# Designs tried in a protein design run: peptides against a protein of PDB entry 4GMN. Part 212

Target 1, 375 residues: chain A of PDB entry 4GMN
Amino acid sequence: RYANITLLALVTLASIGTDFQETLVKGNQGSRESPISAADEEWNGFDDADGDAMDVDQKSSSGEDQEEDYEEIDVKEDDEDDDDDSITSEMQADMERVVGADGTDDGDLEDLPTLRELIQTAVPQLIRLSNLPIDSDESLTIQSHALSALNNISWTISCLEFANGENANIHNAWYPTAKKIWRKTILPILEADSADLKLATQVTSLAWAVARVLHGETPTDGNPHRKFISLYHSSKQQAGGNSNSIEEPEDPFQGLGVKCIGVVGSLAHDPAPIEVNREVGVFLVTLLRQSNNVPPAEIVEALNQLFDIYGDEELACDKEVFWKDGFLKHLEEFLPKMRTLTKGIDKRTQPELRTRADEALLNLGRFVQYKKKHA

## One batch from the design tools (peptide; made by RFdiffusion4, then SolubleMPNN)

Design b2_p22_6_s3 (from b2_p22_6, 17 letters changed)
Fold by OpenDDE base, seed 2:
Structure b2_p22_6_s3 (fold): chain B 375 residues (1-375), chain A 22 residues (1-22)
Amino acid sequence: as target 1 above (375 residues)
Amino acid sequence: MEERQNELEKQGLLNYKPRNVK
């Protein structure tokens, strides 16, 4: 009886965490009818304004119109408006305030009551539940659901902009809680060194969500980046040996390998210790060098992490790691491989993977050009 | 409960935010 109520509460908290994200996305889309052009700021590097636009004369070769008569499959949109009215009016109002807060209103968490209760009341309980002694299948189930709820909440919060002092009230409320999740939930599970890849995937997802907010300020106790690198390698060894392939998630970006890369990349951001940054940077560049044996989604994530870590030339890691360890050469040598990899992805069967690979290829070209100008 | 958890897992436990291509 108590277990079922606890599980129901955990499922409900996991749902609320997702619904918050959907509301944030919808709120950001509704505000996109006003041109918040800020999300379309292409990674241009530090554009010094010297606009020598190379006129790449796109000679439009008019290839012949093969009118393949695509039969309009009249997909009747059965608008089953499953109005999953799960989004409370209070939750929606909180998200509208978060999205609509022009960064001048120091909207206290008093104005975000639902988010406040999630951070202050729910999360501390979820942390306790994730730390229960695993002595039964019931305790394992409770831990899994607590991790799922923590994951959804943490991901939702990691979707907020915190750059330039945006959402500083939420950041300030979340930051100590995120550190508590890391120290009390993530580290103990990682230290248990369980062969349970389901648990490892859950904790790694949570770790990524938390690390996307904490970045290089993530607690370095016990060198967690090395644990995630080890987990990455262990996951590859297990996939090769036992035909109990954990069904690679249908979404290639949900794979444990991608999640490990996302975590360690986030951990390597400034102000991370230079040695942590170096170990992660070398790991990521090594994936690119070994790309023939690395899933495309992991390559995309590794590139994106490298751009985020080394995009700022004013950071100590640029001089002490990127330039010193010769990363530019490896990135430049990877460009033709990335073009081949990207072209090898079928747009029909893997449209998202192809789009993100095309984007990562574009950004790799820009990044290499930027770094060559600032060499 | 398991079905709803599987639905919440299917609805995508936020495990990856698409990076907006900047």
Scores: peptide ipSAE 0.023, ipTM 0.570, DockQ to the pose 0.148; fails the geometry check
Fold by OpenDDE base, seed 1:
Structure b2_p22_6_s3 (fold): chain B 375 residues (1-375), chain A 22 residues (1-22)
Amino acid sequence: as target 1 above (375 residues)
Amino acid sequence: MEERQNELEKQGLLNYKPRNVK
């Protein structure tokens, strides 16, 4: 009974975390509908008309239509009350304020009561529940749901813009809490060295969401980047050795490998220690060199992380790692491989993967050209 | 419950927003 109430509360907190994100996406779309004046550049469509229709005479074999009398099973649409997980009016009002306000630097969330209660009241309880002793299937279930709720909240917050001092109040309120999630939830689970791939995937997803806000200011105690690199390699060894197909997630970007790359990439941003940056940069460049044995989604994520880490020439990691360790050469040598990889992705079966690979290929060309001008 | 958990996991697993092509 108490376990079920706790689980329901955790599911509800996970839903609230997701709904907050949907509202943010909708609010940001409405602000971008500033009418870009239709500059009438008539893209003259190429008239390539020469469709030589080869008349393949497929002989009509008249299969006899057996009218199988489909009894209309009156499927009563049970009106599953789509409990339309309706964004609360308070949550919507908070998100409208987040999108509209040039954030005051004070980490005060007085004007954001729902977000304040999520950060100050809910997250501390979720951290507590995720850090309970695992002694039963019930405690494991509670941990999983607490991690899911922390994941959704952390991802939602990580989708806010914090560049140039935007949302500074939210950033300042979240930052100490994000460090607490890292130290009290993520690190203890990573240190427990569990063979549970589900738990590893959940904690790595949460770690990525947290690290997308903390970047190089993520606590470096115990070299967590090495733990995620080790987890990446261990996950590949397990997938290769046991014919128990770890069902690769239907979405290639939800794979543990992608999540590990996302975490370590985020950890390597300035002001990360140069040796942490180097170890991550070498890992990412090594994936590109070994690309024949790496899933395309992991290559896309590894490229994207490399562009973010080394996109600024004023950062110490540009001189001390990118140029010093000769990363440009490896990126240049990878360009023709990336073109082949991207062209090999079927647009019909994997449209998202193809789109993101086309973008990553374009960015790789631009990035290499940029770095060559600034050499 | 399990389906809704899978949906919440799918929705909360933010698809990496396509980066603005620099």
Scores: peptide ipSAE 0.020, ipTM 0.580, DockQ to the pose 0.199; fails the geometry check
Fold by OpenDDE base, seed 4:
Structure b2_p22_6_s3 (fold): chain B 375 residues (1-375), chain A 22 residues (1-22)
Amino acid sequence: as target 1 above (375 residues)
Amino acid sequence: MEERQNELEKQGLLNYKPRNVK
């Protein structure tokens, strides 16, 4: 009886965590402001100033206007009012305020009551439930649902822009809670060294969401980056040995390998210790060198993480790691391989993977050129 | 319930969204 009520509450909190994200995406489409996509972390290193207009001579080949009469398929918009009864009016009003508010420098969430209760009241209980002693299948189920709820909340918050002091009130309220999730939920589960791949995937997803906000300020106690690198390698060894289809997630970016790369990349940002940055940078560059045996989605994520970590030349990691360990040479040698890899992705069967690979290839070319100008 | 929970677990496994190509 208590278990079923707890499970229902955890499912509801997990739903609330996703519904906040959907509301943020919908709110941003209504405002002409750039979608607060988790992707608008501006790699600050590309000044678009050198518009060398390659004058591509418009050879006007007068191809005949075949007016193909596109029959207007009158797609009746059946307004299925999917009354998604999951989004409360209070949640929507909080997310509309997050999208439209000038960032305050304080950690006050007075104007964001639903988000405040989620961070201050719900998350501390989810942390407690994720740390219960595992003594039954019921306790495993409760842990899994508590991790799912923490994951959804943490991902939604990690999709807010915090660059340039944006959403500083939410950042300041979340930051101590994110550190608490890391220390109380993520580290204890990683230290338990469970062979449970489902649990490892859940905790790694949560760790990525938390690390996307904390970056190099993520607690370095016990070298968590090495645990995630070890988990990456262990997951590859298990997949290669058992022909039992661990169903690769339908989305190639949902794979445990991608999540491990995302975590360790985020952990390596400034102000991370140079030794942590070096170990992660060497891991990521090694994936590019071994790209023949690495899934394309993991290569895309590894490139993106390398661009974020080493995009700023003023950071100590540029001189002490990027240049000192000769990363530019490895990136340049990888360019022709990336072109081949990207062209090998079928646009019809894997459109998202192809788009993200085309983007990562473009950015790799630009990044190599940038770093060569600043050598 | 289990199917919708699996869908919410799938949706809540938020990925790194594509970067805006500058």
Scores: peptide ipSAE 0.021, ipTM 0.573, DockQ to the pose 0.197; fails the geometry check
Fold by OpenDDE base, seed 5:
Structure b2_p22_6_s3 (fold): chain B 375 residues (1-375), chain A 22 residues (1-22)
Amino acid sequence: as target 1 above (375 residues)
Amino acid sequence: MEERQNELEKQGLLNYKPRNVK
């Protein structure tokens, strides 16, 4: 009885985290007049100066329109109006305020009561529940649901802009809680040396969401970047040995490998210790060099992380790691391989992977050109 | 339940836009 009530409360908190994220996405799309396809956010470098747009002479080879007459399978949309009105009017009002709030520097969430209660009341209980002794299948289930709720909340908050002092009130409220999630939930689970790949995937997803806000200010205690790099390598060894296909997640970006790359990339941002940055940068560049045996989604994520880490030439990691360790040469040598990889992705079967690979290829070309101008 | 978690993680990853460096 108590367990079922606890599980229902955890599922409800996880749903609340989802509904907030969906509302935030819709709100951010509504404030941008055009649906900026993810493909329209081109990496232009930090200096807006001389836009010599390389004329990519896309010779449109007019391939003949074979009108394959695909019979419209009239899928009757049974409009089951399951008005799962799970989005409370209070949650909508909080998300509308978050999307519309020019960042008030007041670290008070007085105007965001639902988000305040989520951060200050719910998250501390979820951290407690994620740290229960695992002595039964019931305690394992409670931990999994507590991790899912923490994941959803952390992902939602990680989708807010915090650059340039935006949402500073939310950032200031979340920051100590995010550090607490890291120290009390993520690190203890990573240190427990569990062979549970499901638990490892859940904690890595949560770690990525938390690290997307904390970046290089993520606690470095116990070298967590090395634990995630080790987890990446261990996950590849397990996938190669057991013909028990862990069903490759239908989404190639949901793989544990992608999540590990996302975590370690986020951990390597300034002001991370230069040796943490170096170890991560070398790991990411090594994936590109070994790309023949790396899933395309992991290559896309590794490229994006490299752009985000080394995009700013004023950062100590640019001089002390990027240039010193000769990363530009590896990116240049990878450019023709990335073109081949991207062209090998079927647009019909993997449209998202193809779009993100086309973007990462474009950004790789621009990044290499930028770094050559600033050499 | 696993489907909803995958959908949320997918939405989170889709919202991971590379920051346009303005």
Scores: peptide ipSAE 0.020, ipTM 0.568, DockQ to the pose 0.504

Design b2_p22_6_s4 (from b2_p22_6, 18 letters changed)
Fold by OpenDDE base, seed 1:
Structure b2_p22_6_s4 (fold): chain B 375 residues (1-375), chain A 22 residues (1-22)
Amino acid sequence: as target 1 above (375 residues)
Amino acid sequence: LEQRQNELEKRGLLNYKPRNVK
């Protein structure tokens, strides 16, 4: 009884997080056509458990034909267009304010009551549920659903613009909660070193969403970037052996490899320790050097992360890592390989992957030219 | 090349903008 109510509440929170993400992405597309990679984690519904159809032997008693005169109740089809807008008018109003507000710096969400309750009331409960001792299949299910709800909420918030003090109220409210998710949910699961690839994928997705807001201010305790790099390599070793269908997600950008790259890239941003930045930068550049054996989506993500990390010449990582470790040479040598890779993607079967690869190729050419001019 | 770049920038197809170092 309590389990089913908890599961329903977790599914509902995960759905609200997704619906909120979709609406924010649509709202942001109207102002800036930046393809925010909507991590549309479509909630794959419950597999219908095999309902044992109890054959109830309906005994055919021959009851007599009483012609009861069905009075035609003229049910006026009031076409109530039940626009089952699952998005409450309050959620829509909160979303419109998030897209439009000159953020007051006070971290007060008085104007965003739905988002406030998600951050202040729901997320702390989800963190608690994700940290339950795993002692049953029920506790494992609760953890999985709590992680999914945390993921969707965290992804939605990570799609907001926080540059130049935009949405500062939301950022200031989210930031301590994001650090709590990292320390209380993500780190303990990563330290448990579970062979469960599903759990590893869920925690890595959540870690990416959290790290997209915290960047280099993500807690570096225990060198989490090395754990995600290790997870990346482990995932590649397992994929080569058993073709047990972990169904490669239909979206190539939802793969565990892409998620690992996204996490470690985000962790390496300023003000990350220079040694963390170096280890991540070397990992990403090494993927480009080995690109013949790397999925195209992972190459696209690795390029985007390299542009974001090393796009600012004023940062310490530009001098101490990018120039010192000779990354420009590797990016320039990769440019012809990226042209070949991008041309090899079929526009008909993989239109999104092709579009994002065409963009990453164009950005790579510009980035190389920029760095050569500022050498 | 510049015209096609400006068209792609106008279409949001360019995520990387080099900083204008003054």
Scores: peptide ipSAE 0.024, ipTM 0.568, DockQ to the pose 0.049
Fold by OpenDDE base, seed 3:
Structure b2_p22_6_s4 (fold): chain B 375 residues (1-375), chain A 22 residues (1-22)
Amino acid sequence: as target 1 above (375 residues)
Amino acid sequence: LEQRQNELEKRGLLNYKPRNVK
């Protein structure tokens, strides 16, 4: 009985985290950036005033309007108002405030009582539940649900804009809690080496969400980037051996490999230690060199992470890693491979993967051109 | 790069061996 109530409460907290994300995405409809598309900003380089716009003459082939009379199948949407009243009116009001809030710099969530209660009361309990000794199938189930709830909450918060001091109150309230999730939940699970791929996938997803906010300020204790690089390589060694592959997620971007790349990429941002940045940068550039055996989604993520890490020439990592380690040459040599890879993706069967690969190819061309100009 | 990767792999890549959950 108590177990079922605890599980229901954890499922509800995980749902709330998802519904909160959906409401953020709906509220942010002015900027149609899906939380996946916040990484899809066309990297325009720094504004060099000499924008010789290469006129890509998109010859508008006037394809003739075949008026295919699509019979309006009047699908009566039976609005089964599944009033999943899981989103309290207070949560909706907090969401409307988050989307509209002029960021007061004080990390006090006075105007966001539900988000405050979530961060200050619920998340500390979820951290506790995720760290319970595993002594039963029930405790393992509780840990999994606690990790799912932490994941959804952390992902939702990571989809907020924090650039230019936006949402500074939420950032300041979340930041110490995010560090606590990292130190208390993520690191202990990574150190336990349970060999459980499901648990590893859950903790890596959570680690990515947390690292998307903390970036290079993520605690470097115990070199967690090396643990995620290890997990990446070990996950690949298993997938290649037995035809009983764990069902790869239908979404290619939900794979453990992508999640590992996203974590280590995020960990390598300034102000990360230059050695951490170097180790991650070498890992990412090596994936591009070995691209014949790497899933396209992992290549897309590795490219985006490389652009984000090395986009700014004023950062110490540009001089000490990017130029010193000769990354530009490897990116240039990868351009023709990326064109071939992207063209090989079927737009009908994998439309999202094709779109993100087309964008990453465009950005790779721009990035290489930028870095050549600033050499 | 390959030499540096091989050095990074040697410097403490935990041999995580995920178990296939059946």
Scores: peptide ipSAE 0.016, ipTM 0.560, DockQ to the pose 0.021
Fold by OpenDDE base, seed 5:
Order: C-alpha cells, then sequence, then structure tokens
Structure b2_p22_6_s4 (fold): chain B 375 residues (1-375), chain A 22 residues (1-22)
C-alpha cells in the first residue's frame, strides 16, 4: 500500500518533469523553426511477466436461471476525454514564465512557486528515495522511479539557457541541488559497482543532465570521469559477448555509450582540472581514431563534445591540451572518415541520426578551419 | 566565443529525450 502510493507519486513527478521539458522545447521552438518531431517513443510499459496463475479450482455452484432482464441502461459514458493534462494550470503558468522571463538576478523563485517547490521540496525527497538500502524488489523499483523523476527534472532544467546570466534565479536555486544529486545519488550508485546495466544507464542519464548545468564545476571527488570512461568500455565488452539483445534503444542517441560521452564531455569543460580535460579529450579523440568500431551516434556526440570543450581559444585547455596534445591533426585526419560515415547513414531509416551527422560533419569542417586560422 | 558562434552552428537537436514515464 505505501509502496504503491510512493510509486504513483514518483511516476507523477517523472511525468511532470517530462511535460515541462516538452513545454520548454515547444516554447524554444517558437524561436527555432526546426520541428523536432517528438517521435512518440512508446514507453513499452513494464511487462509484468510471471504472474503464476494459481488455478483456483472454484467449484461449479449451479445456481438457477433467473432471466432478470437487466435493462442495459445505456449509460452513455460520455467519454469525457479527461485529457489527463497532468500539467496543472499552475505548472503550465510557471513554464510559460520560465520561457518568457528575462531572468531576474534575484535567486528567489518567488515568481515560480511550482518550480521552487519541485527543487526545494520534491527533489530532496527523490534524492532520499534513490539512496534507500536495496533489500527488496520494491526498493529497487522505488530507486528506479526516483532516478527517473530526478532525470526528467534535471534534463528539463538543463534545457534552460543560463549563458550571459539568463535564468540566474533558476540557476542559483538549482546549482546547490544539482551538486547534492551528484554527491548523494550519482556518486554512491557509481561506487556500488553494480553489474546492472539498467541502473547504470539511469544514473548515467541523470549524471549527463546534471553535468550539462554544472560543467567543469561538477564535483571531481573520486575522479567520476574515469568511472564513466570505464563504464563506456565495460558496456562495449558486454554488448560483444552476450547476444542477450538488450534491445538496441530505438533511438541511437539513448545508448549508454552516448550518455557516457555526454557526461565526460560535460565534466571536461572549464574550470575542470587540466588533467581531467586531457583524459577526456584523449578518450574522445581516441574514439574518432577507432571510428570503424564505434556507433555513428557516439561519433556525433564525441565531435559535439570536442567542439564545446575546445571551441574557445582563451581557455587554458586550448593551449595546454588541444594544441599541446596535437588534437587538430586527429580532427583533420577524421574529416574524410566522417564524410564517408555520414553518407553511409540512410535518411529513410535513420533521419535524426543522418541530420545530426550532417550537422556534426559541417561543424567539423568549420572547426578545423577555425583552429587553422588561430594556430 | 563570438568567432566560434559565427563559425559553428548551434546544435538544434538535444541528444536526450526524457523517457515519457507514461
Amino acid sequence: as target 1 above (375 residues)
Amino acid sequence: LEQRQNELEKRGLLNYKPRNVK
């Protein structure tokens, strides 16, 4: 009973976090013409498989014929399509304000009461639930749902613009909470050395969302970049051996490999320690060198991370890593391979992957030219 | 930054779609 109410509340919080992201994407699309087709990824629900049908042999009591002509009261169920617009009018109003708000510099979410309660009241409880001792299948289920809710909320917030002091109030409210998610939820799960690829995928997705806001200010305690690089390599070794089709995620960008690249790329941004930046940069450039055995989506993400990390010549990592470790040569040598890779993607079967590969190829050409002018 | 913004296209596609917990 209490578990079911907790699960329902966690599912509701995860839904709210998704609906907010969709609203932000729609609001931001009003400024950017490209229709991100929300492919309705049908969440194939939990197949509750093994309900052992105990054949309760309920006896044949033969009670008599009474033909009570129950007039089918054709209760026209007016299917009131209760459009279960799970988005409360208050949540929608908060999202409309976030999309429209010139970010007030005051770190008080006075004008965003629903978002304030989400960050200050709900997220701390989700962090607690994600840290419960795992002693039952119910505790695993609670952890998974708490991670899903934290993921959706964290991704939604990571879609806000925080450049140039935009949304500073939301950033300032989220920043300490994001660090708490990292230290209390992400790091303990990564340290538990679980062979559970589902849990690893959930925590890596959450880590990417959190790291997209914290960047190089993400806590470096325990060298998390090395843990995610190790997880990347371990995931590749497991996929090669057991033909247990972990159904390749229908979206190639939802793969654990892409998520690992996204996390470590985000962690390597300024002001990350130069050695963290170097280890990540070398990892990403090594993927490009080994591209024949790397999924195209991971190549696209690795390129995008390299452009984000090394796109500013004023940063210490440009001189101390990019130029010093000779990354330009590797990008130039990869350019013809990227052209071949991109052309090999079928536009009919993988339209998103092709579009993103075409973009990454274009940006690779421009980035190489930019770096050559600034050599 | 400004020169990079002029030479590089802003990524239009986010790499993450949150799974709709239906």
Scores: peptide ipSAE 0.021, ipTM 0.626, DockQ to the pose 0.059; fails the geometry check
Fold by OpenDDE base, seed 4:
Structure b2_p22_6_s4 (fold): chain B 375 residues (1-375), chain A 22 residues (1-22)
Amino acid sequence: as target 1 above (375 residues)
Amino acid sequence: LEQRQNELEKRGLLNYKPRNVK
């Protein structure tokens, strides 16, 4: 009973997080012509485990035909459906206000009550649920749903514009909560060293969403970048051995490898320690050098992370890592390989991968040209 | 990210919008 209510509440919170994401995507499509590709991966609902129908051999006791006239108590199903629509409508209206605010409404979180309650009330409970002792399949299910809800919320918030002080109120409210998710949810799961690739994928997705806001201010305790690099390599070793490869997600950008790259790339941003930046930068550049054995989506993500990390020449990592470790040469040598890779992607079968690869190729050419002018 | 995206835009790079993981 309490499990089912908790599960329902977690599903509802995950759905709300998804609906917010769709609203933000629609709002951002209205203001900017570049479609944020909604990965409409439908929430794979409850796989009803085949309940083994215990063949209860009900012996035919021939008891007598007492026609008890059961008065049909017309139990009016009170339409409990009305309360769920109201919450989704208020949440949608909060997100529409956040997306529609052309930077002029520094609306306090007081003006975003639903988002405030989501961050201040719901997320702390989700963090608690993600940290339950795993002692049953039920506790595993609760953890998975809590991670999914945290993921959707964190991704949604990570898609808000925080540039130039935009949404600073939301950023300021989210920032301590994001650090709490990192320290209380992400790190403990990464430290447990679970062989569960599903859990690893969920926590890595959440870690990417959180790190997309925290960047180099993500807590460096325990060198989490090395854990994600290790997870990247471990995921590649498992895919090579069993013909029952966990079905690579139909979307190439949902792969654990892409998520690992996204996390470590985000962690390497200023003000990350130069050694963290170097280890990540070397990892990313090494993927480009080994590109013949790397999925195209991971190459696209690795390139984008390299552009974001080393785009600013004023940052210490530009001099101490990018130039010192000779990354420009590796990027320049990769240009012809990227052209070949991008041309090899079929526009009909993988239109999105092709579009993102064409974009990453264009950016690589521009980035190399930029760095050559600033050498 | 966004300051860097804006800087990358100012540098004539395309804005990379990372996908939401649903």
Scores: peptide ipSAE 0.020, ipTM 0.623, DockQ to the pose 0.050; fails the geometry check

